Peptides against a protein of PDB entry 5JNO. Designs and how they scored, part 52

Target 1, 112 residues: chain A of PDB entry 5JNO
Amino acid sequence: MVAKFQPPPEYQLTAAELKQIVDQSLSGGDLACRLLVQLFPELFSDVDFSRGCSACGFAAKRKLESLHLQLIRNYVEVYYPSVKDTAVWQAECLPQLNDFFSRFWAQREMED

## One batch from the design tools (peptide; made by RFdiffusion4, then SolubleMPNN)

Design b1_p18_2_s4 (from b1_p18_2, 7 letters changed)
Fold by OpenDDE base, seed 1:
Structure b1_p18_2_s4 (fold): chain B 112 residues (1-112), chain A 18 residues (1-18)
Amino acid sequence: as target 1 above (112 residues)
Amino acid sequence: SEEDAAFQALIDELLAQE
């Protein structure tokens, strides 16, 4: 049997914390975006990771990784079980996440 | 902080545009 996915401790939400976010959400996609902000504030930081490696020029790409998306999906499923269907997840949540994230950085780039 | 407030305002704006 495959063990149930357990989020890392830093990304573990209590039922109360999740409920608070859900209460502010209007849809599964909206909930997903709110979870993105709450779980992964580092993705919205102006921290230049290249500071740590002057030689590699590795700019931490501001992108949503599969692990981020999986964690978000796991929490969304609690209140929106339909997103267990990949087609529903890809239609209702994933586009909104990508759009939200892209809009954020697009606006930030215009301000710089 | 002011920075936190500005960030939250931006997030709220983006969420409202969904």
Scores: peptide ipSAE 0.472, ipTM 0.890, DockQ to the pose 0.108
Fold by OpenDDE base, seed 2:
Structure b1_p18_2_s4 (fold): chain B 112 residues (1-112), chain A 18 residues (1-18)
Amino acid sequence: as target 1 above (112 residues)
Amino acid sequence: SEEDAAFQALIDELLAQE
């Protein structure tokens, strides 16, 4: 038996919180992007963590990792069950997520 | 904050471009 994926507590949304995001969403791809912003605000931060901690050498990566994508997909599936199909997820949500994230940082880099 | 408002405006703009 394969265990159900359980998100870390800091990324656990209540039904009410998820519904609020869904109510603002027009599609599964749109919902995915909104979830990205709500769940992982740290991915959009300009904070240089290495500046604050020279000893740890930590540098925040501006990348969408497997865990991020899996978490988003799990929530999207609640209201868009079709994304359980990997082909649908890859066609409808992943391109939207990648484009959204890339456009964000492209615009932020233009401010320099 | 003003920074938060600017961030939200950018997010809204990006979402509108989908």
Scores: peptide ipSAE 0.466, ipTM 0.889, DockQ to the pose 0.108
Fold by OpenDDE base, seed 3:
Structure b1_p18_2_s4 (fold): chain B 112 residues (1-112), chain A 18 residues (1-18)
Amino acid sequence: as target 1 above (112 residues)
Amino acid sequence: SEEDAAFQALIDELLAQE
């Protein structure tokens, strides 16, 4: 039995905050991408911490991890309950998230 | 800021391409 997922406090949205994002969304996939931007702005940063911090050696990773995806899915399912089905999540949201994130960095890298 | 506006514009363009 898998324990119920609890988001970290820094990634907890209120009902009002979530509703505001939903009101701007056209689909579950669109909502997922908007949640990605709102929840994890650090994934879109050009700042490499390793450049600014010689002591910690930490470098920001430009990848979507399981925790990011799980958090987004938890919020999407509030208004799109069908994404509780893994097949629906993988067809309607996951490809859109990956494409959105990849296109973002592809365009940003072309500007450098 | 101008940087924030550029970022938001890029996000809006990406969302419109879905």
Scores: peptide ipSAE 0.472, ipTM 0.890, DockQ to the pose 0.108
Fold by OpenDDE base, seed 5:
Structure b1_p18_2_s4 (fold): chain B 112 residues (1-112), chain A 18 residues (1-18)
Amino acid sequence: as target 1 above (112 residues)
Amino acid sequence: SEEDAAFQALIDELLAQE
């Protein structure tokens, strides 16, 4: 099924691409995390902070913004309509997204 | 690339922990 929403062109997935991600997913939360990686690879790129910046607040660059979350939710809703309910989205997807994203950067920081 | 492969491996590991 083709999504009924129209995301920005740079974040548009074909039906086949979305289906492939869905087929690899075990849950709505898992799907959300996979979509995060596929839609926003720039969020996982190495961010060079100015040398010596320990508390410069640039850590804000490693936060999921409303646009990211909305786009992910739109795609998740295609196969998990229950996330249209905000309570379900906040209980099933948001915690997993935040945990996944934070774990990624935590591991990357340990490698440095 | 090798870097891309390492990235994918990390992603797969993270996803497996969910």
Scores: peptide ipSAE 0.469, ipTM 0.890, DockQ to the pose 0.106

Design b1_p18_3_s1 (from b1_p18_3, 9 letters changed)
Fold by OpenDDE base, seed 1:
Structure b1_p18_3_s1 (fold): chain B 112 residues (1-112), chain A 18 residues (1-18)
Amino acid sequence: as target 1 above (112 residues)
Amino acid sequence: SEQEAFDQLIQELLESED
């Protein structure tokens, strides 16, 4: 039996959903950022894990993990096959993802 | 590989909605 990778249900896009995001995208890097927002809205919100625990001081880390990047890359490559090349992924998509994510939280820190 | 499995899944999804 061949092992089959399946993304979590909340991260599984239909063809129509993916096409809609692509139609709004200007580049592979832009598509990557849009996928980041659409797939992982939890990374852009203040998560209160202390709900129900008055003594809990737990704070979730806000970071892009390997799974996030892997899923984004897999969707991007559907319309931008060149990102299968790691060098292209690192030059065209990763910087935009990191900049977008970092800028978002930097702005949030200033607004607090 | 994991990448290939994902690619196959996406391909099947795209084909089913044609």
Scores: peptide ipSAE 0.107, ipTM 0.683, DockQ to the pose 0.024
Fold by OpenDDE base, seed 5:
Structure b1_p18_3_s1 (fold): chain B 112 residues (1-112), chain A 18 residues (1-18)
Amino acid sequence: as target 1 above (112 residues)
Amino acid sequence: SEQEAFDQLIQELLESED
């Protein structure tokens, strides 16, 4: 018996679901951003997840972690195999992901 | 590796769509 690797259930897309996102995408970088929103809506939430723990004072962080980026890259590679090259990934996708994420929160911070 | 396992999973999903 061999354990089968799989992403967390909420991050496991079917081929049809992935294709739908791809069809809406203009480029590999755009696809990456769309995957970011679709896979990880919790990163864009205004909900204070730390409220449940008054004792520890934990505050939720608004950051992209390695697991987020790895999952996104693996899905992007399906239709844009060039991102298998780390240089391409760093030039075409990572800047767009960071820009999109930072702009989103910059706009939110300007709101009441 | 983890990435290889994931790639294989994705490949299986793509094949099932056809």
Scores: peptide ipSAE 0.107, ipTM 0.685, DockQ to the pose 0.024
Fold by OpenDDE base, seed 3:
Structure b1_p18_3_s1 (fold): chain B 112 residues (1-112), chain A 18 residues (1-18)
Amino acid sequence: as target 1 above (112 residues)
Amino acid sequence: SEQEAFDQLIQELLESED
């Protein structure tokens, strides 16, 4: 039998958890950034998650990939269905996500 | 598709807490 697609456990939110994040959000773009932090804490960590596992070939990247963005978009559209429109997603969410992520690591570079 | 499966999962999560 073919298993249904589900995000990894670290990236799965319950309805209650999602609602809590939404209640704390000021806009769709703000919600997207909060989801980024909550879903993918590994993107903000200095820890090399591949350490100790030579067989799995896992490599942590400090980069927003299409899968990250798609998962965030899927959660955002639950409360902001307008982001189903790519133009709206690109105008209201992507700039905020990229700016937040870039600023975070730019600040970390200065601390070194 | 994966998108359809994910959408279904989200709907199930929302309905389960109603």
Scores: peptide ipSAE 0.105, ipTM 0.682, DockQ to the pose 0.024
Fold by OpenDDE base, seed 2:
Structure b1_p18_3_s1 (fold): chain B 112 residues (1-112), chain A 18 residues (1-18)
Amino acid sequence: as target 1 above (112 residues)
Amino acid sequence: SEQEAFDQLIQELLESED
């Protein structure tokens, strides 16, 4: 039996869930940002993983990993097939994702 | 490919909603 790729259960959206997010989205880039928030709420948490380890000084990494981006792109592609083109993905979605994510944490730093 | 497999999965989900 050939194993079929599927996202981790916590990142598996139903068709209805995806459709709901799409209906709320204004563009492919907006959809990407909404998917980012819905799929990966852990990237927006104030959880300090170093809290449990005073010796290691480990701080939670707050960055978008390639796997996060690829998963988002896969869902966006369903309704915006133009993002299959890497140039379109890089021009229309990636900047919005990065800006949204960066602004979020920049604002949080200012509030602290 | 992994991308194709995922696309197929999504397609199956969409078809199940119809």
Scores: peptide ipSAE 0.115, ipTM 0.691, DockQ to the pose 0.025

Design b1_p18_3_s2 (from b1_p18_3, 12 letters changed)
Fold by OpenDDE base, seed 2:
Structure b1_p18_3_s2 (fold): chain B 112 residues (1-112), chain A 18 residues (1-18)
Amino acid sequence: as target 1 above (112 residues)
Amino acid sequence: SEQAAFEQLIQELLEMED
């Protein structure tokens, strides 16, 4: 059997919170981007992993993982049920998410 | 439960839309 979607507690939005984000959104893709920022602020912060390990010099790669995308999609789906169709999700939401995320970090790199 | 809370969220959202 397929398990029902259950967001982690830290990513559980209230109806009011989600409605507020939706009201600010212009489209499903825009909603997706706003959810990305609201749900996962850690993906947009300068995380200095050197604090934890100066010897390894490991720099965490900031990327959108499948679980991030799935969680966003589930919320978008509430107001834009068309994204249940993978083709619609890939055409309307994923490009905007990837563009927004990549442009954010590209800009940050240029500002350094 | 968290699952119940999520389901309640969806229901509440649907009611708000009506």
Scores: peptide ipSAE 0.150, ipTM 0.737, DockQ to the pose 0.023
Fold by OpenDDE base, seed 5:
Structure b1_p18_3_s2 (fold): chain B 112 residues (1-112), chain A 18 residues (1-18)
Amino acid sequence: as target 1 above (112 residues)
Amino acid sequence: SEQAAFEQLIQELLEMED
């Protein structure tokens, strides 16, 4: 059985929003990367978002977690149903996501 | 629910493509 998809409110896209992202995408892998940026801008920020919370002590992390990947995959499946196949997801989308994310931070590390 | 909302989203997307 497949896990139930229940996106948090902040990650619930409208049809128009998703269509706009799809229209800008060249492939399923490209769509995945665009969704990564649009859904989770906090993963690309130098700002310490934990600064404002003295009580919880939350530390922001620069890593892709299961929830991130699951949400992206579910949205990608809408227009690229082939990614329902795990082998396709791992071959077409995951490498592009990881490469994009790692390259982004590698470039940032070379800056001030 | 979030699941119901997502299902509705898919339906709306399909309708937009027609």
Scores: peptide ipSAE 0.153, ipTM 0.739, DockQ to the pose 0.024
Fold by OpenDDE base, seed 3:
Parts: C-alpha cells; sequence; structure tokens
Structure b1_p18_3_s2 (fold): chain B 112 residues (1-112), chain A 18 residues (1-18)
C-alpha cells in the first residue's frame, strides 16, 4: 500500500538537521548510517525506553525493521535521488547499514 | 539560495508517498 510520508515526531528532522548530517556524510551509504544513529538511538541502547507515546508504551527492538529502513531511505533520497532505484538502494546503502548495525552489537556482546 | 532549495527538498519529502 502507498501512504504519504509522515514520520513520527521523534523521527522528523528539520531541514537544518538534515543538512548538517548531509554535510558530514561522505556518500549515500555513509549518510544512511549517520541517519540510523541519529534517528534511532533506541536501537543502540541497553535499556528500553519510549519517546512521546504514552498510549502505546515502548517496543524497543534491536533489529533493523522495514519501517526504519524506509524512513532512512526517504531522507537519503533528498540528497541522493538515485536511491529511489531499489537496485541502487540495495547496493549502496543496505549493505553498509547492515554491516554497521551488526558490527556494533557484535562488539557490545563481546564486551559483556 | 542553498537554504531555500533545501527547504523545498524537505517539503517535497513530506509530500512524498511511501
Amino acid sequence: as target 1 above (112 residues)
Amino acid sequence: SEQAAFEQLIQELLEMED
């Protein structure tokens, strides 16, 4: 199904915030990883917490879900329109996202 | 300006369909 892009308030970046992240990024894949960290700090936390939803509670999972990936992709598209092509997204961004996320938790698990 | 262009990009993003 198709729905208008409307991220939750905690995942909505201002133009200035997005510009700052873009300026720090070396590539589309790098931008994707930086967005992952900035948008979803809960995926990198040892504790479960909720942001701005008292009704639904919290459901912090240490997985990259489709919604996370779609939100990141939407923001990446602003500066790198080529990722609208699924093949480009899968080749340039997804591998870097998965590698970064898996390496992070592999290191954390080793420290425990 | 660059800032104005970027704001337009953000606006376009918000109007996009998933």
Scores: peptide ipSAE 0.111, ipTM 0.697, DockQ to the pose 0.027
Fold by OpenDDE base, seed 1:
Structure b1_p18_3_s2 (fold): chain B 112 residues (1-112), chain A 18 residues (1-18)
Amino acid sequence: as target 1 above (112 residues)
Amino acid sequence: SEQAAFEQLIQELLEMED
């Protein structure tokens, strides 16, 4: 049996919060992107995590990890149960998530 | 439990749609 996913406390949305995001969404893929922004604002931050350290050389990674995608998918499934099908998830949501995330940082690089 | 809370969230969402 597949273990049920449990979102970390910091990523636990209330029913009202999720409903608000859904009401603003036009599709499952759009919902996925909105969830990405709302759940993981740290992935879009310009904060220099090494600012307080002149020698540590710490560099924050900005990438979508399996946990991010899994959590987003679970919330999307609430209103778009078809994404339970991996083929649908890969066709309707993953490309939009990756494109949105990549375009965001590509634009930021051009502005620097 | 955390799992119960998540499941309750889903239930509340479904009830809101009714």
Scores: peptide ipSAE 0.147, ipTM 0.733, DockQ to the pose 0.023

Design b1_p18_3_s3 (from b1_p18_3, 8 letters changed)
Fold by OpenDDE base, seed 3:
Structure b1_p18_3_s3 (fold): chain B 112 residues (1-112), chain A 18 residues (1-18)
Amino acid sequence: as target 1 above (112 residues)
Amino acid sequence: SVDEAFEQLIQELLESED
């Protein structure tokens, strides 16, 4: 048996915080993308914390990991229970998350 | 539309880094 997924404390949202995001969302996929932005702002940052240090070799991670996706899905399920079905999650949310994330970085790379 | 919403979100994120 696999234990129920529990978000780490740093990724816990209150009911009020989640409701605010939901109120701004147009769909389950939109909600997922908004949660991505709110929960993981570091994925959208191109800040080099070692800009002045040639020996550090710091690079920001630009990858949606299983943990990110699971956390988002947990919150989406609260208002869109249908995403408990993996087929629905894969059809309605995952493509939009990937598209949104890719579109962001595509545009970010084009900036000076 | 959802697409417009995505673009708005992206622009907001990009503007915060300008």
Scores: peptide ipSAE 0.440, ipTM 0.878, DockQ to the pose 0.813
Fold by OpenDDE base, seed 2:
Structure b1_p18_3_s3 (fold): chain B 112 residues (1-112), chain A 18 residues (1-18)
Amino acid sequence: as target 1 above (112 residues)
Amino acid sequence: SVDEAFEQLIQELLESED
């Protein structure tokens, strides 16, 4: 039996907190984007976290990594079990996550 | 719409950084 995925403590949501996000969501893709904002606010910050660390590069900060996507998907599955199907996840959630994230940075860059 | 919701979320994020 495959062990149940357990997110790191800093990314652990209570049932009540998750439900609140779900109640605000219009779709599985929207839920995914809202989870992105709530779980990983650092991805939207203009703060240079690479200060003193060459491995924490600017480019990495503006990328959605596999771990981010995996964590989001696990929470989305709670209310949208269809995303357990990889094809559904790739069709319904991933494009919206990427679009949302890219739109944010595109607009953020225009303000600079 | 979902698109409108995304724009609203983005605006909220941008405003929080200013």
Scores: peptide ipSAE 0.441, ipTM 0.879, DockQ to the pose 0.819
Fold by OpenDDE base, seed 4:
Structure b1_p18_3_s3 (fold): chain B 112 residues (1-112), chain A 18 residues (1-18)
Amino acid sequence: as target 1 above (112 residues)
Amino acid sequence: SVDEAFEQLIQELLESED
């Protein structure tokens, strides 16, 4: 028996909160990106020290980790059950998440 | 478009950091 994945309390969304994000989303990939922003604002924070030391672990804050992706996928599945298929997730959501995240930091770095 | 939506989201995020 595999226990149902439960997000940490700080990443719990109510049905109403999730619905609001869904209503603003144009696609499953867009939903994923919006969830990324809502759930993990710390990944977009201006951390100057993270640029100074790639080995101290702070640079890791600019990476999408497995836990981030799993949490996002769990919520996306509620309205887009097709992403339960890994091939669909990898084709429709992961590229958009990575592109969105990369574009953000590319533009952020341009401002520095 | 989704691309435009992404750009808008990014701009909002960048503005919030200012």
Scores: peptide ipSAE 0.441, ipTM 0.879, DockQ to the pose 0.859
Fold by OpenDDE base, seed 1:
Structure b1_p18_3_s3 (fold): chain B 112 residues (1-112), chain A 18 residues (1-18)
Amino acid sequence: as target 1 above (112 residues)
Amino acid sequence: SVDEAFEQLIQELLESED
């Protein structure tokens, strides 16, 4: 058996907090995207950490990592148990997450 | 629709950064 995944304290949602997000969600994929926004707001910030430094060349990483996806999937499973099936997760949630994240950054770049 | 919901979420995020 695989040990149950425990989220870090900063990503631990109460039942009430999760339910609030679920109540606003239209589907498992929509829930996944809303969880992405709520759990990882730093992925949507365009802070230039190299501001004032012409030599360091710091670049923020705009990527959904395995840990992000794993945590989101665990919460989605609470209300959509079918995503425990990897095929369902890959068909219903992953494409929505990638599309949502890409659309955000595409529009964000157009504002510059 | 889900597509409209995504656009609304994106707009909210973009407005919060202005």
Scores: peptide ipSAE 0.439, ipTM 0.878, DockQ to the pose 0.864

Design b1_p18_3_s4 (from b1_p18_3, 8 letters changed)
Fold by OpenDDE base, seed 3:
Structure b1_p18_3_s4 (fold): chain B 112 residues (1-112), chain A 18 residues (1-18)
Amino acid sequence: as target 1 above (112 residues)
Amino acid sequence: SVDEAFEQLIEELLEQED
């Protein structure tokens, strides 16, 4: 028996909140990207804490980690159960997430 | 389209930083 994935409290969405995001989504991949924005706004901020303090050794990475992806997948599965299949997740959602994230930072760099 | 939706989301995110 596979244990039910439980998001950390700070990433727990209510049914109403999730439904609102779903209603705005056009696909599972789109939903995944919207969840990325809503759950992890820190990934889209260009905050460098080491900017004011070289001694802190802070280094922010602009990458999607396993926990980010797992949390997103957990919510996507609610309305798109097909992503429970790893092959479907890798074909439909992961490319969209990576593309969206890359596009954002590409445009962000152009703006600077 | 999904592509247009992504562009809109990115635009909104970038505007929030300005």
Scores: peptide ipSAE 0.411, ipTM 0.869, DockQ to the pose 0.820
Fold by OpenDDE base, seed 1:
Structure b1_p18_3_s4 (fold): chain B 112 residues (1-112), chain A 18 residues (1-18)
Amino acid sequence: as target 1 above (112 residues)
Amino acid sequence: SVDEAFEQLIEELLEQED
């Protein structure tokens, strides 16, 4: 038997918190993007968390990792059970997450 | 629309970064 995925404590949302985000959302993809902002604000920050890395010297990559996406999907699934189907997740949520994230950084770079 | 919602979210985020 496979244990049900549980988010790390720092990414736990109460039912009330999740409902508030859902109430503001227009679709599953929109909900996914709002969850991205709420759960991972560090992905939208200019702060380089790898600044102190003497071994690599490279800035942290601004990308959506599999663990981020899996966590978001688990919350979206609560109100949009259809995303349990990988094809639906890839058609409705992933493109919108990538588009939203790309648009943010494109506009952020234009402000420099 | 969803597109308008995304634009608003991005604007809010960018304002916070300033």
Scores: peptide ipSAE 0.409, ipTM 0.870, DockQ to the pose 0.876
Fold by OpenDDE base, seed 5:
Structure b1_p18_3_s4 (fold): chain B 112 residues (1-112), chain A 18 residues (1-18)
Amino acid sequence: as target 1 above (112 residues)
Amino acid sequence: SVDEAFEQLIEELLEQED
């Protein structure tokens, strides 16, 4: 049998917590974006994470990493099992995540 | 719409950082 995905403790959602997010979601892509916000609020912070570290690029902090996407996908699959198909994930969720994240930073940079 | 939902979510996030 295939082992069930177990996220790290800091990214674990209870069934009730996940349901609450799902209830607010209009689609699998929307759910993915809401999960992005809930699981990784640090990605939306305006704090310079490279402060004190010359080797750290702030620009790198404004990108979605494979781990972020992997965790989100596993939760989305609970209510949208079709995203188990990579083609569906790439067509329905990834574009939404990238668009949402890009839109946020575009607006954040223009904020007074 | 999904687009409106995204805008609302972004707005909420931006307000939290002000």
Scores: peptide ipSAE 0.413, ipTM 0.870, DockQ to the pose 0.817
Fold by OpenDDE base, seed 2:
Structure b1_p18_3_s4 (fold): chain B 112 residues (1-112), chain A 18 residues (1-18)
Amino acid sequence: as target 1 above (112 residues)
Amino acid sequence: SVDEAFEQLIEELLEQED
């Protein structure tokens, strides 16, 4: 038996919250992107808290890390079990997550 | 479409940053 995934408290969604996001989603990839926005709003902040401090890891805030992706995938699997297959996850969700995130920052930088 | 949905989501996020 595989232990059930237990996200950190700050990333715990209720069934109702997750259902609401799912109802707004057009696909598994879309759901993944909406989860990205809801779970990790800090990744979309342009506030440089590490200004003057190279050790604060500001650059990491503009990257999708493995932990972020794993948390998102665990929630997506609830309604799209096919993403349990790594090949499906890599074909259907990861490209959309990366594209969405890249588009955001590209557009944000043009507005600065 | 999904692409249009992404564009809308980005627009909403950018509005919050202003």
Scores: peptide ipSAE 0.411, ipTM 0.871, DockQ to the pose 0.819

Design b1_p18_4_s1 (from b1_p18_4, 7 letters changed)
Fold by OpenDDE base, seed 2:
Structure b1_p18_4_s1 (fold): chain B 112 residues (1-112), chain A 18 residues (1-18)
Amino acid sequence: as target 1 above (112 residues)
Amino acid sequence: SEEQQRALAVLEEMEAER
């Protein structure tokens, strides 16, 4: 049996906190995007966190990594169990996440 | 944060399109 995924403490949401986000969401894909904003504010920050660390590069900061997506999916599944199906996750949530994230940074680039 | 609010604004625009 595969062990249940346990998020790191900094990404642990209470039931009440998750419900609040869900109440603001219009769909599973929308919920995924809202979770992205709430769980990973650093992905939307223009602050340079590298501070001499080459591994903390600009390119990595503007990418949705597997860990981000996995955490988001786990929370989305609580209220939208259909995303347990990988095909549903890839059709309903991933495109919205990518579209949202890319739109955000495209807009920011025009402002810079 | 301000950046989070900007992100949510983008999301709301997407929601309005659908």
Scores: peptide ipSAE 0.735, ipTM 0.959, DockQ to the pose 0.890
Fold by OpenDDE base, seed 1:
Parts: C-alpha cells; structure tokens; sequence
Structure b1_p18_4_s1 (fold): chain B 112 residues (1-112), chain A 18 residues (1-18)
C-alpha cells in the first residue's frame, strides 16, 4: 500500500476552506482549477516579479509540477472520489488544468 | 490578490463555454 500523502503546512486547507471552494465549483475539473489559484498564487505572479532583481538572475518557472498536481488531486478526491481512478483524473481534470493555466499566460502575453 | 483575480476571470470565461 502507498502511504497517504500529507500536504505541507502551507498547503493544508481546513474543511471549511475546502467547502467554500467546492461550493463555487461546477465540476471536478473546475474545482481543480480553483484549487490551483488558491493553493499556488505564486504560479500566477507577473514575470516582473523576477525582474525585481536584475543582478540575481532569478527566473520564475511557469509550469505545473508533479507536487502541485498531486496536492490538487488529493483535495479533489474528497468531493469527487472518481478521480482516484488515474484514467478519470487524466480525462477530466488534467486537460482542464493545463488549458486553464495556458489560457492565463497566453492572455498575459497579449496584454504586454 | 490582483493576479488571483485575473486567474479567476479566465476561469469564469471557461465556465461560460461549457
């Protein structure tokens, strides 16, 4: 058996916080996207965040990592148990997450 | 935050398409 994944303290949601997000969600995929925004606001930070230091060469990464996806999936499973099936997760949630994240940054690039 | 608000606006557009 695989050990239960425990989120880091900074990504631990209370039942009330999670329910509030769920109440605003239309589907499991929609919930996944809302969780992405709430848990990882740093992924949506402007590129100028890294430009604040021209000397340090810091560059923000604009990608969804395995840890991000794993945390989101664990919370989605609470209200949508079907995503425990990898095929369902890959068909219902991952495409929406990738589409959402890509649309966000595509829009930001058009505003520049 | 402002960036979170922008993200939610994009999500609302996606929701309207469904």
Amino acid sequence: as target 1 above (112 residues)
Amino acid sequence: SEEQQRALAVLEEMEAER
Scores: peptide ipSAE 0.735, ipTM 0.959, DockQ to the pose 0.912
Fold by OpenDDE base, seed 4:
Structure b1_p18_4_s1 (fold): chain B 112 residues (1-112), chain A 18 residues (1-18)
Amino acid sequence: as target 1 above (112 residues)
Amino acid sequence: SEEQQRALAVLEEMEAER
């Protein structure tokens, strides 16, 4: 038996909050991207935290890690149960997440 | 935040392409 994933309190969404995001979404992949923005604003920040805190060793991350993806997937599954199938998740959501995240940073790097 | 708004703008561009 596998334990159910429990998000940290800072990443917990109420049913109402999740529904609001869903209502703005056009698809499961689109929902995943919107969840990425809402749950992990730090991934879009240009702030170098390592400058302010050498003790914690924290640095700005520009990669989607497995934990981030798993958390997003858990919420997407609420309205799109088909993404419980890994093949569906990898075909419908992951490519959009990666494309979105890559495009964001590509544009940011071109800005002055 | 400003960064979130920029991110959503990118997403809107992607939505328009589909």
Scores: peptide ipSAE 0.735, ipTM 0.959, DockQ to the pose 0.907
Fold by OpenDDE base, seed 3:
Parts: C-alpha cells; structure tokens; sequence
Structure b1_p18_4_s1 (fold): chain B 112 residues (1-112), chain A 18 residues (1-18)
C-alpha cells in the first residue's frame, strides 16, 4: 500500500490562513504562486554553500521540487477542485508557478 | 520577510501583465 501524501507539520495551514490567501488571489494559478511564497519563504533566499564559515560568501539558489508542487496543489484543490485534473493543473497552475519562480530569480541575478 | 515582499512584487507585476 502507498501511504497518502500528507504535508509535514511545518507546512500545515489552518483554514483561516488558507482563506486569507484565497481572498487575495485572482485565480487558481495566482493562488498557487501566493501559496509558494507563504509556505516556502526559504526558496526565495540564497542558500549558503559553506556551512561553518560565513566568510566563504558562496550562495546557491533554491529549487522548486515536486514535493513543493504537490503541497501547493493540495491546498489549491480546496478552492479550485478542477486542478485535481492533471491537465488543468499543468495548464493553469504549473506554468504560472514556474514563470513566477524563474522571474524572481532572474530579477535577483540582475541585482547581484 | 524582505524576500517574501520581493516575491510578491514580482507576482504583482505578472498579474498586471495578464
């Protein structure tokens, strides 16, 4: 048997928290992007390569992984059940998430 | 956080383009 996917405790949202994000969202894809920001702030920060020496100064970008996407999709489905259909998810949410995340880091690269 | 604010600013730009 395959265990049901469940978010780690650190990524649990209450109904009230989710509702607040939904109220600010314009669409399912927009909601997905807002969830990305709220659930995973660490993905928008540089990762230090040298753990143990702050003087090394090397930083890496975070990656948007399948686990992040699955968590976001689970919450989006609460208010946009149509994204349970993979075709809808891939047409409405996934492209916006990827575009958003890419634009963010492209902008950061220009500032560095 | 500051980075979250930057992210939301990017999102708002995308929203304005659509």
Amino acid sequence: as target 1 above (112 residues)
Amino acid sequence: SEEQQRALAVLEEMEAER
Scores: peptide ipSAE 0.734, ipTM 0.959, DockQ to the pose 0.928

